# Designs tried in a protein design run: peptides against a protein of PDB entry 3NZW. Part 297

Target 1, 212 residues: chain A of PDB entry 3NZW
Amino acid sequence: TTTLAFRFQGGIIVAVDSRATAGNWVASQTVKKVIEINPFLLGTMAGGAADCQFWETWLGSQCRLHELREKERISVAAASKILSNLVYQYKGAGLSMGTMICGYTRKEGPTIYYVDSDGTRLKGDIFCVGSGQTFAYGVLDSNYKWDLSVEDALYLGKRSILAAAHRDAYSGGSVNLYHVTEDGWIYHGNHDVGELFWKVKEEEGSFNNVIG
Target 2, 222 residues: chain B of PDB entry 3NZW
Amino acid sequence: QFNPYGDNGGTILGIAGEDFAVLAGDTRNITDYSINSRYEPKVFDCGDNIVMSANGFAADGDALVKRFKNSVKWYHFDHNDKKLSINSAARNIQHLLYGKRFFPYYVHTIIAGLDEDGKGAVYSFDPVGSYEREQCRAGGAAASLIMPFLDNQVNFKNQYEPGTNGKVKKPLKYLSVEEVIKLVRDSFTSATERHIQVGDGLEILIVTKDGVRKEFYELKRD

## One batch from the design tools (peptide; made by RFdiffusion4, then SolubleMPNN)

Design b2_p30_6_s3 (from b2_p30_6, 19 letters changed)
Fold by OpenDDE base, seed 4:
Structure b2_p30_6_s3 (fold): chain B 212 residues (1-212), chain C 222 residues (1-222), chain A 30 residues (1-30)
Amino acid sequence: as target 1 above (212 residues)
Amino acid sequence: as target 2 above (222 residues)
Amino acid sequence: MVKIYRPKKKYVFDSPLLAEMLEHYEKFLK
């Protein structure tokens, strides 16, 4: 798995692969590793598939309850704290979760929290999470700047996941790409890694170690 | 170290068509190298046009299916006999599985039916309740043998239009019920040749808007 | 049998259940 999120002048980019594995077995190439909690809030999934799916769906319900009770959208801080508190209650039980809660509220602006099953909760501008995270960081860190255009930021997110998919055996399938703004998240499509790889190779002149 | 789980072998396979879905399973039940039964059905009609199989440890599979059937019953009681949708069924099964997260059902679960638009639907689950809607899924002992075949024949993976020098993929299309049944039969026939835990009989449940139909085919009894 | 959105090693190995299930799966494939 490779998931990433980063803040830039245009909001937040979220990009994830779609491969699930069971040991050496590729269980699926088409998994959705982003949960759309609400129109302004996303959660990413790394770790145990069931743990992430179950609890992030649960989180969605909690966020909806907040909205109904308070007549206001939940903050990214509060949403991430709910999840963090939950996993902390299960500390030592063996949950496996590496998540990013990404959203935009008027109060907070674009915000990213990292939450994992070890009890860590971090606010930050850039996170890559998963077995391919180091590969993604290699590309992302090398090209990241705050002043990226939306187009360049989207491409950078997509390109970083592609790099991870190329080098990490546990990452692949496709890239799901999101842009989060004040008006909410925008889905920017599913990009098959096979097709994307060849396209990028041709357009960039990259991946020269791979011959057709 | 005590192992509370058994392995009863077998294989299951789901394929979604345009307006139908198929869930198939062999009828062999085995422990170690001993065949317990040559005809032990493991694919079940659960009502509301939903078919289900939980393959692996049969005791866990049976327990899970019974719980789900009971859930369907209670859903009707609580919601004025409202039909349980396949997506809601999938969510329910997730909760059943994840409710035993720390002592899981040792099964690979597949359900099949029609979605709310009348399109074929297949959902697959891991032992602890992760799930995904897919066009096809193999589970059980010979899943590793069958799944790549399904990738090629259902999802047309690695197939290209002739004369395009590999630049144009074969377009995705729905398969007919006859084509699906053929693929299922070929899959199980092939799996039986290479896996000792697969054989004896093949039961196929076909879900359409008109209900659930069952077909049975003999497999090798080796 | 358990599906994993593979995290970094620390996440996988800190889950005894997942580790055991993965080991079982690997044994079955061999």
Scores: peptide ipSAE 0.223, ipTM 0.750, DockQ to the pose 0.093; fails the geometry check
Fold by OpenDDE base, seed 1:
Structure b2_p30_6_s3 (fold): chain B 212 residues (1-212), chain C 222 residues (1-222), chain A 30 residues (1-30)
Amino acid sequence: as target 1 above (212 residues)
Amino acid sequence: as target 2 above (222 residues)
Amino acid sequence: MVKIYRPKKKYVFDSPLLAEMLEHYEKFLK
């Protein structure tokens, strides 16, 4: 798995691969590792598939309840705290989760929190999470700027996941790409890694370790 | 070391068509190398045009299916006999599975039916309740033998249009019910040849707008 | 088959039962 999120002048980019594995077995190439909690809030999934799916869906319900009770959308800070508190209650029980809660509120602006099953909760501008995270960081860190255009930021997110998919055997399938703004998240499509790889290689002259 | 789980073998397979879905399973029930039964159905009509199989440890599978059937009944009681949609069924099954997260049902679960638009739907679950809607899924003992075949024959993986030098993928298209049945039969006959825990009989449940029908085919009895 | 969105090993299940299940499937899928 490789998931990433980063803040920039245009909001938040979220990009994830779509491979699930069971040991050496590729269980799926088409997994959705982003949960759309509400129109302004996304959660990413790494770790145990069921743990992530179940609890992030649960989180969505909690966020909706907050909205109903308080007549206001939940903050990204509060949403991430709910999840963090939940997983902390299960600390030691064997949950496996590495998540990013990404969203926009008027109060906070574009915000990213990292939450994992170890009890860590971090606010930040850039996170890569998963077995391929180091590969993604290699590309992302080398090209990241706050002042990226939306187009360049989307490409950078996509390109970083592609790099991870290339080097990490546990990442692949496709890239799902999101842009989060004050108006909510926008889905920017599913990009098959096989097709994307050759396109990028041709356009950039990159991936020269592979001969076509 | 104490092992609370058995493994009763078998294999199941789901394929979604355009306006139908198929869920198939062999009828062999085995423990280790000893055949317990040559005809033990493991694919069930659960009502509301939903078919279900939970393959692996049969005791867990039966328990899970029974719980789901009960959930369907209660859904009708609570919601004025409203039909349970396949997506809602999938969510319900996730909760059933994850409710035993720390002592899981040792099964691979697949359900099949029609979505609210009348399109074929297949959902697959891991033992603890992760799920995904897919066009096809194999589960059980011979899943590793069948799934790559389904990738190739249902989703046309690694197939290209002739004369395009591998540049144009074979376009995705729905298979007819006849094509799907053939594919299922070929899958199970092949699996039976290479896996001792698969064989005896093949039961196929076909879901259409008109309901669920069953077909049965003999497999090798070795 | 327990599906994993593979994290770094620090996120791997430490539940004995789930680990055993995973190992079981890994064994048969090798």
Scores: peptide ipSAE 0.200, ipTM 0.742, DockQ to the pose 0.092
Fold by OpenDDE base, seed 2:
Structure b2_p30_6_s3 (fold): chain B 212 residues (1-212), chain C 222 residues (1-222), chain A 30 residues (1-30)
Amino acid sequence: as target 1 above (212 residues)
Amino acid sequence: as target 2 above (222 residues)
Amino acid sequence: MVKIYRPKKKYVFDSPLLAEMLEHYEKFLK
């Protein structure tokens, strides 16, 4: 798995791969590792598939309840805290979750929280989470700047996941790409890694470890 | 040492068509090298045009299916006999599975039906309740033998249009009921040849807007 | 200043294998 999110002048980019595994078995190449909690809030999934799906769906319900009770959208801080508190209660029980809660509220602006099943909760501007995270960081850190255009930021997110998919056996399938703004998240498509790889290689002259 | 789980073998397979879905399973039930039954159905009509199979440890599978059937019944009671949608069924099954997160059902679960648009739908579950809607899925003992075949024949993976020098992928298209049934039969006949835990009989449940139809085919009995 | 965190723990999006669940259970009983 490789998931990433980063803040920049244009909001938040979220990019994830779509491979699920069971040991050495590729269980799926088409998994959705982003949950759309509401039009302004996303959750990413790494770790145990069921743990992530179940509890992030549960989180969505809690966020909706907050909206109904308080007559306003939940903050990214509060949403991430709900999840963090939940998983902390299960600390030691064997949950496996590495998540990013990404969203926009008027109060907070574009915000990213990292939450894992060890009880860690971190606010930050750049996170890569998963077995391929180091590969993604390699590309992302090398090209990141706050002043990226939206187009360049989207490409950078996609390109970073592609790099991870190339090097990490547990990452692959496709890249799902999101842009989060004050108006909400925008889905920027599913990009098959097989096709994307050759396209990027040709256009950039990169991935020279592979002969075309 | 006490082992709460058994393994009854078998294989199941779901394929979604345009306006239909199929869920198939062999009828062999085994323990180790012994055949317990040559005809023990493991694919069930659960009502509301939903078919279900939970393959692995039969006791767990039966328990899960029974609980789901009961859930369907209660859904009708609570919601004025409203038809349970396939997506809602999937969510319900997730909760059933994850409710035993720390002592899981020892099964791979697949359900099939029609979505709210009348399109074929197949959902697959891991033992603890992660699920995904897919065009096809194999589960059980011979899943590793069948799934690559389905990738090639249903999803047309690694197939290209002739004369394009491998640059144009074969376009995705829905298969007919007849084509799907053929693929299912070929899958199970092949699996039976290579896996001792698969054989005896093949039961296919076909879900259409008109209801659930069952077909049965003999497999090798060795 | 850009806040960059790099969690050390790596996660894969995995489903448990049936055999692994059994192994885990056996370990628990010991």
Scores: peptide ipSAE 0.132, ipTM 0.798, DockQ to the pose 0.361
Fold by OpenDDE base, seed 5:
Structure b2_p30_6_s3 (fold): chain B 212 residues (1-212), chain C 222 residues (1-222), chain A 30 residues (1-30)
Amino acid sequence: as target 1 above (212 residues)
Amino acid sequence: as target 2 above (222 residues)
Amino acid sequence: MVKIYRPKKKYVFDSPLLAEMLEHYEKFLK
């Protein structure tokens, strides 16, 4: 798995691969590792598939309950705290989760929290999470700037996941890409890694380790 | 070393068509190398046009299916006989599976039906309740033998249009029920040849807008 | 077999049972 999120002048980019594995078995190439909690809030999934799916869906329900009770959308801080508190209660029980809660509220602006099953909750501008995270960081960190255009930022997110998909055997399938703004998240499509790889190789003259 | 789980073998397969879905399973029940039964159905009509199979440890599978059937019953009681949608069923099954997260049902679960738009739907689950809607899924003993075949024949993986130098993929298209049944039969026939835990009989449940139809075919009995 | 969105750390299910299940499944696939 490779998931990433980063803040920039235009909001937040979220990009994830779509491969699930069970040992050496590729269980799926088409997994959705982003949960759309509400129109303004996303969650990413790494670790145990069931743990992430179950609890992030549960989180969505909690966020909806908050909205109903408080008549206001939940903050990214509060949403991430709910999840963090939950996994902390299960500390030692064997949950495996590495998640990013990404969203935009008027109060907070564009916000990213990293939450994992160890009880860690971090606010930050850039996170890569999963077995391919180091590969993604290699590309992302090398090209990241706050002043990226939306187009360049989207490409950078996509390109970083592609790098990870290329090098990490446990990442691949496709890239799901999101842009989060004040108006909410925008889905920017599913990009097959195979097609994307050759396109990028041709356009950039990159991936010269592959003869094709 | 205490092992609370058995393995009763068998294989299941789901394929979604345009306006139908198929869920198939062999009828062999085995422990290790000993055949317990040559006809033990493992694919069930659960009502509301939903078919379900939980393959692996049969005791866990039966328990899960029973719980789901009960869930359907209660859903009707609580919601004025409203039909349970396939997506809601999938969510319910996730909760059933994840409810035993720390002592999981040792099964690979597949359900099939029609979505709210009348399109074929197949959902697959891992033992602890992760799920995904897919066009096809194999589960059980011979899943590793069948799934690559389905990738190739249902999703047309690694197929390209001739004369395009591999640049144009074979376009996706829905398969007819006849084509799907053929693929299912070929899959199980092939699996039976290569896996000792698969064989005896093949039961296929076909879900359409008109309801659930069952078909049975003999497999090799060796 | 439990599906994993593999984290960087070798997914060791802290649940002995789940780990055993995964090991059993891995053995079966081999």
Scores: peptide ipSAE 0.218, ipTM 0.749, DockQ to the pose 0.092

Design b2_p30_6_s4 (from b2_p30_6, 17 letters changed)
Fold by OpenDDE base, seed 2:
Structure b2_p30_6_s4 (fold): chain B 212 residues (1-212), chain C 222 residues (1-222), chain A 30 residues (1-30)
Amino acid sequence: as target 1 above (212 residues)
Amino acid sequence: as target 2 above (222 residues)
Amino acid sequence: SVKIYRPKKKYVFDSPILAEMLEESEKYLK
């Protein structure tokens, strides 16, 4: 698994792979590791498939309840805190979750929180989460700038996941790409890793460890 | 160390067509190397044009299916006999499975039906309730043997247009009911040859707008 | 300043129990 999110001048880029595993078995190449909580809020999934899917879906329900009660959108801070509090209650029970809560509110602006099942909750600008995170960081850190254009930022997110998919056996399938702005998240499609690899190799002259 | 779970073998397979879905399972029930039954159906019509199978430990599978059937009844009661949609059914099953997260049902669950647009739908679940809608899924003993075959024959993976030097993928298209049934039969026939926990009989449930149809085929009995 | 953190654990989107089931099934291959 490789998930990433980063803030830049144009908002937030979220990119994730789509591989699910059962040990050494590739269970699926088409899993959606991003949950669309509301038009302004995303959650990413790494760790136990059921734990992530169940509790982030639950989080979505809690966020909706908040909106109904308070008559305003929930903050990214509050949403991430709800999840953090939940996993804290299950600390030691064996939940496995590495999540990012990404969103936009007028009060906070574009915001990313990392939340894991160990009880860690961190606000930050750049996160890569998963078995392929180091590979993603390698590309992302080398090319990241706050002043990236939206186009360059989208490409960087996609390219970073591709790098991880190339080196991490537990990452692959496709790249799901999102851009979060003041107007909400925008889905930027599903990009097959196989097709993307050859395209990038040809265009960049990269991945020279593979003879095409 | 005490193990509360058994393994009753068997294999299940779901394939979604354009306006239909198929869920199939063999009828062999086995413990280790001893056949308990040569005809124990494991694919069930649960009402509302939803078919379900939970393969693995049969006791857990039966319990899960019963609970889901009850959920369907309760849904009708609470919602003035409204039909349960396949996506809502999937969510319900997730809750049933995850409700036992710390003492899981030892099963791989697949459901099939039609979505709200009348298109074929297959959902697969891990033992603790993660699920995904897919075009096809194999579960159970011979899943590792069948799934690659399905990838090739349903999703046309690793198939390319002739004369393109492997650069143009074969376009995706829906299979007919007849093609799907043939594919299912071939899959189970092949699985039976390589796995001792698969065989005896094959029951196929076909879901269309007109309801659920059942077909039965003999498999090898060795 | 840009805040970059490195999670310690490397999470895999995985189904451990399903993995166990698959391993068990392999014992009965012909």
Scores: peptide ipSAE 0.554, ipTM 0.935, DockQ to the pose 0.924
Fold by OpenDDE base, seed 5:
Structure b2_p30_6_s4 (fold): chain B 212 residues (1-212), chain C 222 residues (1-222), chain A 30 residues (1-30)
Amino acid sequence: as target 1 above (212 residues)
Amino acid sequence: as target 2 above (222 residues)
Amino acid sequence: SVKIYRPKKKYVFDSPILAEMLEESEKYLK
């Protein structure tokens, strides 16, 4: 798995791969590793598939309850804290989760929190999470600027996941791409890694370690 | 160490068509090298045009299917006989599976039906309740033998349009019910030849807007 | 066969039951 999120002048970019594995078996190439909690809030999934799907869906319900009770959207800080508190209660039970809660509120602006099943909760501008995270960081960190255009930022997110998919055997399938703005998240499509690889190789003259 | 799980073998296969879905399973039940039964159905009509199979440890599979059937009944009771949608069924099954997260059902679960738009739908589950909607999925003992075949024949993986020098992929299209049934039969016939835990009989449940139809075919009995 | 969105650290089930289930699944997948 490779998931990433980063803040820039235009909001937040979220990009994830779509491969699920069971040992050496590729269980699926088409998994959705982003949950759309509400129109302004996303969650990413790494670790145990069931753990992530179940509890991030649960988180969505908690966020909705908050809106109903408080008559306002839940903050990204509060949403991430709910999840963090939940996984902390299960500490030692064997949950496996590495998640990013990404969203926009008027109070906070564009915000990213990292939450994992070890009890870590971090606010930050750039996170890559998963077995391919170091490969993604390699591309992302080397090209990241706060002043990126939306177009360049989207490409950078997509390109970073592609790099991870190329080097990490546990990442691949496709890239799902999101842009989060003050008006909410925008889905920017599913990009097959096979097709994307050859396209990028041709256009950039990159990936010269592969002949073709 | 005490192992509460058995493995009763078998294989299941789901394929979604445009306006239909198929869920098939062999009828062999086995423990180790001993055939317990040559006809033990493992694919069930659960009502509301939903078919289900949970393959692996038969005791767990039967328990899970029974619980889901009960869930369907209670859903009708609570919602004035409203039809349970396939997506809602999938969510319900996730909760059933994840409810035993720390003592899981040792099964690979597949359901098939029609979505709310009348399109064929197949959902597959891991033992602890992760799920996704797919066009096809094999589960059980011979899943590793069948799934690559399905990738090629249903999803047209590694197939290209003639005359394009392998640069243009074969376009995706829905298969007819006849084509799907043929693929299922070929899959199980091949699996039976290469896996000792698959054989005896093949039961296919076909879901359409008109309901669930069952077909039975004999497999090798060795 | 439990599906994994593999994290940075190699995913190891703390539950012996889940670990065994994965091992059994791998045996059949080889």
Scores: peptide ipSAE 0.155, ipTM 0.760, DockQ to the pose 0.099
Fold by OpenDDE base, seed 1:
Structure b2_p30_6_s4 (fold): chain B 212 residues (1-212), chain C 222 residues (1-222), chain A 30 residues (1-30)
Amino acid sequence: as target 1 above (212 residues)
Amino acid sequence: as target 2 above (222 residues)
Amino acid sequence: SVKIYRPKKKYVFDSPILAEMLEESEKYLK
């Protein structure tokens, strides 16, 4: 698994792979590791498949209840805190979750929180989460700057996941790409890793360790 | 140390067509190396044009299917006999499975039906309730043998257009019911040859807008 | 300054119980 999110001048980029595993078995190549909580809020999934799907879906319901009750959208801080409090209640019970809550509110602007099942909750600008995170960081950190154009930022997110998919056996399938702005998230498509690999190799002259 | 779970073997397979879906399972029930039954159906019509199978520990599977059937009844009661959609059914089953997150049902669950647009739908669940809608899924004992075959024959993985030097993928297209049934039969025949927990009989439930149809085929008995 | 963190655990989107089931099934291959 490789998930990433980063803030830049144009908002937030979220990019994730789509591989699910069962030990050494590739269970699926088409899993959606991003939950669309509301038009302005995304959650990413790494860890136990069921834990992530169940509780982030639950989180979505809690966020909707908040909106209905408070007559305003929930803040990213509050949404992430709800999830953090939930996993804290299960601390030691065996939940496995490495999540990012990404969104935009008028109050906060573009915001990313990392939340994991160990009880960690961090606000930050750049996160790579998953078994392929080191590979993603290698590309992302080397090319990141705040002033990236939207186009360059989208490409960087996609390219970072590709790097991880290439080296991490637990990452692959496709790249799902999102751009989050004040107007909400925009889905930027599903990009097959195989096709993307050859395209990038041709265009950049990268991945010279692979012949073909 | 203590294992509360049994393994009754068997294999299940779901494939979604354009306007139909198929869920198939062998009828062998086995404990260790002893066949308990050569005809124990494990694919069920649950109403509302939803078919379901939960393969693994049979006691858990039966319990789960029963609970889901009850959920369908309750849904009708609460919603003025409204038909339960396949996506809502999937969510319901997730809750049933995850409700036992710390003492899971030891089963791989697949459901099949039609979505709200009348398109074939297959949903697959892990033992604790993660699920995904897919075009095809094999579950159970011979899943590792069958799934690669399905990837190739249903999703056309690693197939390319002739004359493109492997650079253009074969386009995806829906299979006919006849083609799907053939694939199912071939899959189970092959699985029976290599896995001792698969065999005896094959029951196929086919879901269309007209309802659920059942077909039965014999498999090898060794 | 940009805040960059490195989570210690490397999470895999995984189904461990399903993995166990698959492993168990391999014992019964002919």
Scores: peptide ipSAE 0.555, ipTM 0.935, DockQ to the pose 0.922
Fold by OpenDDE base, seed 3:
Structure b2_p30_6_s4 (fold): chain B 212 residues (1-212), chain C 222 residues (1-222), chain A 30 residues (1-30)
Amino acid sequence: as target 1 above (212 residues)
Amino acid sequence: as target 2 above (222 residues)
Amino acid sequence: SVKIYRPKKKYVFDSPILAEMLEESEKYLK
């Protein structure tokens, strides 16, 4: 798995691969590793598929309850704290989760929290999470700047996942791409890694270790 | 080393068509090298046009299916006989599976039916409740043999238009019910030849807007 | 088998113990 999120002048880019594995078995190439909690809030999934799906769905319910009770959308900080508190209660039980809670509120602006099953909760501008995270960081960190255009930021997110998909055997399938703004998240499509690879190779003249 | 789980073998297969879905399973039940039964159905009509199979440890599978059937009854009771949608069924099954997160049901679960738009739907679950809607899924003993075949024949993976030197992929299209049934039969016939835990009989449940139809075919009994 | 989005946690979070726990769980949930 490779998931990433980063803040820039235009909001948040979220990009994830779509491969699920069980040992050496490729269980699926089409997994959705982003949960759309509400129109302004996303969760990413790395680790145990069931743990992430179950608890992030649960989180969605908690966020909805908050909205009903408080008559306002939950903050990204509060949403991430709910999840963090939950996984902390299960610390030592064997949950496996590496999540990013990404969203926008008027109070916070675009915000990213990293939450994992070890009890870590971090606010930050850039996170890559998963077995392919180091490959993604290699591309992302080398090209990241706050002043990226939306177009360049989207491409950078996609390109970083592609790099990870190329090098990490546990990442692949496709890239799901999101842009989060003050108006909510925008889905920017599913990009098959096979097709994307050849396109990028041709356009950039990159991936020269692979002969076409 | 204590192992609370058994393995009763078998294989199941789900394929979603345009306006139908199919869930098939062999009828062999085996422990190690001993055939317990040559006809033990493992694909069930659960009502509301939902068919279900949980393949692996049969005791766990049976328990899970029974719990789901009870869940359907309770759903009707609580919601004035409202039909349970397949997506809601999937969520319910997730909760059943994840409820035993730390002592899981040792099964691969597949359900099939129609979505709310009348399109064929197949959902597959891992033992602890992660699930995905897919066009096709094989589960059980011969899943590793069948799944690549399904990738090739349903999703047309690694198939290209003739004369294009592999540059143009074969376009995706829905298969007819007849084509799907043939594909299922071929899959199980092939699996039976190569895997000792698959054989004896094949039951296919076909879900359409008109309900659930069942077909039976003989497999090798070796 | 249990689906894993990151099969070995040690590669992600530098948590060898948790990775082992996952691997152990996967052995029984193939």
Scores: peptide ipSAE 0.149, ipTM 0.777, DockQ to the pose 0.079; fails the geometry check

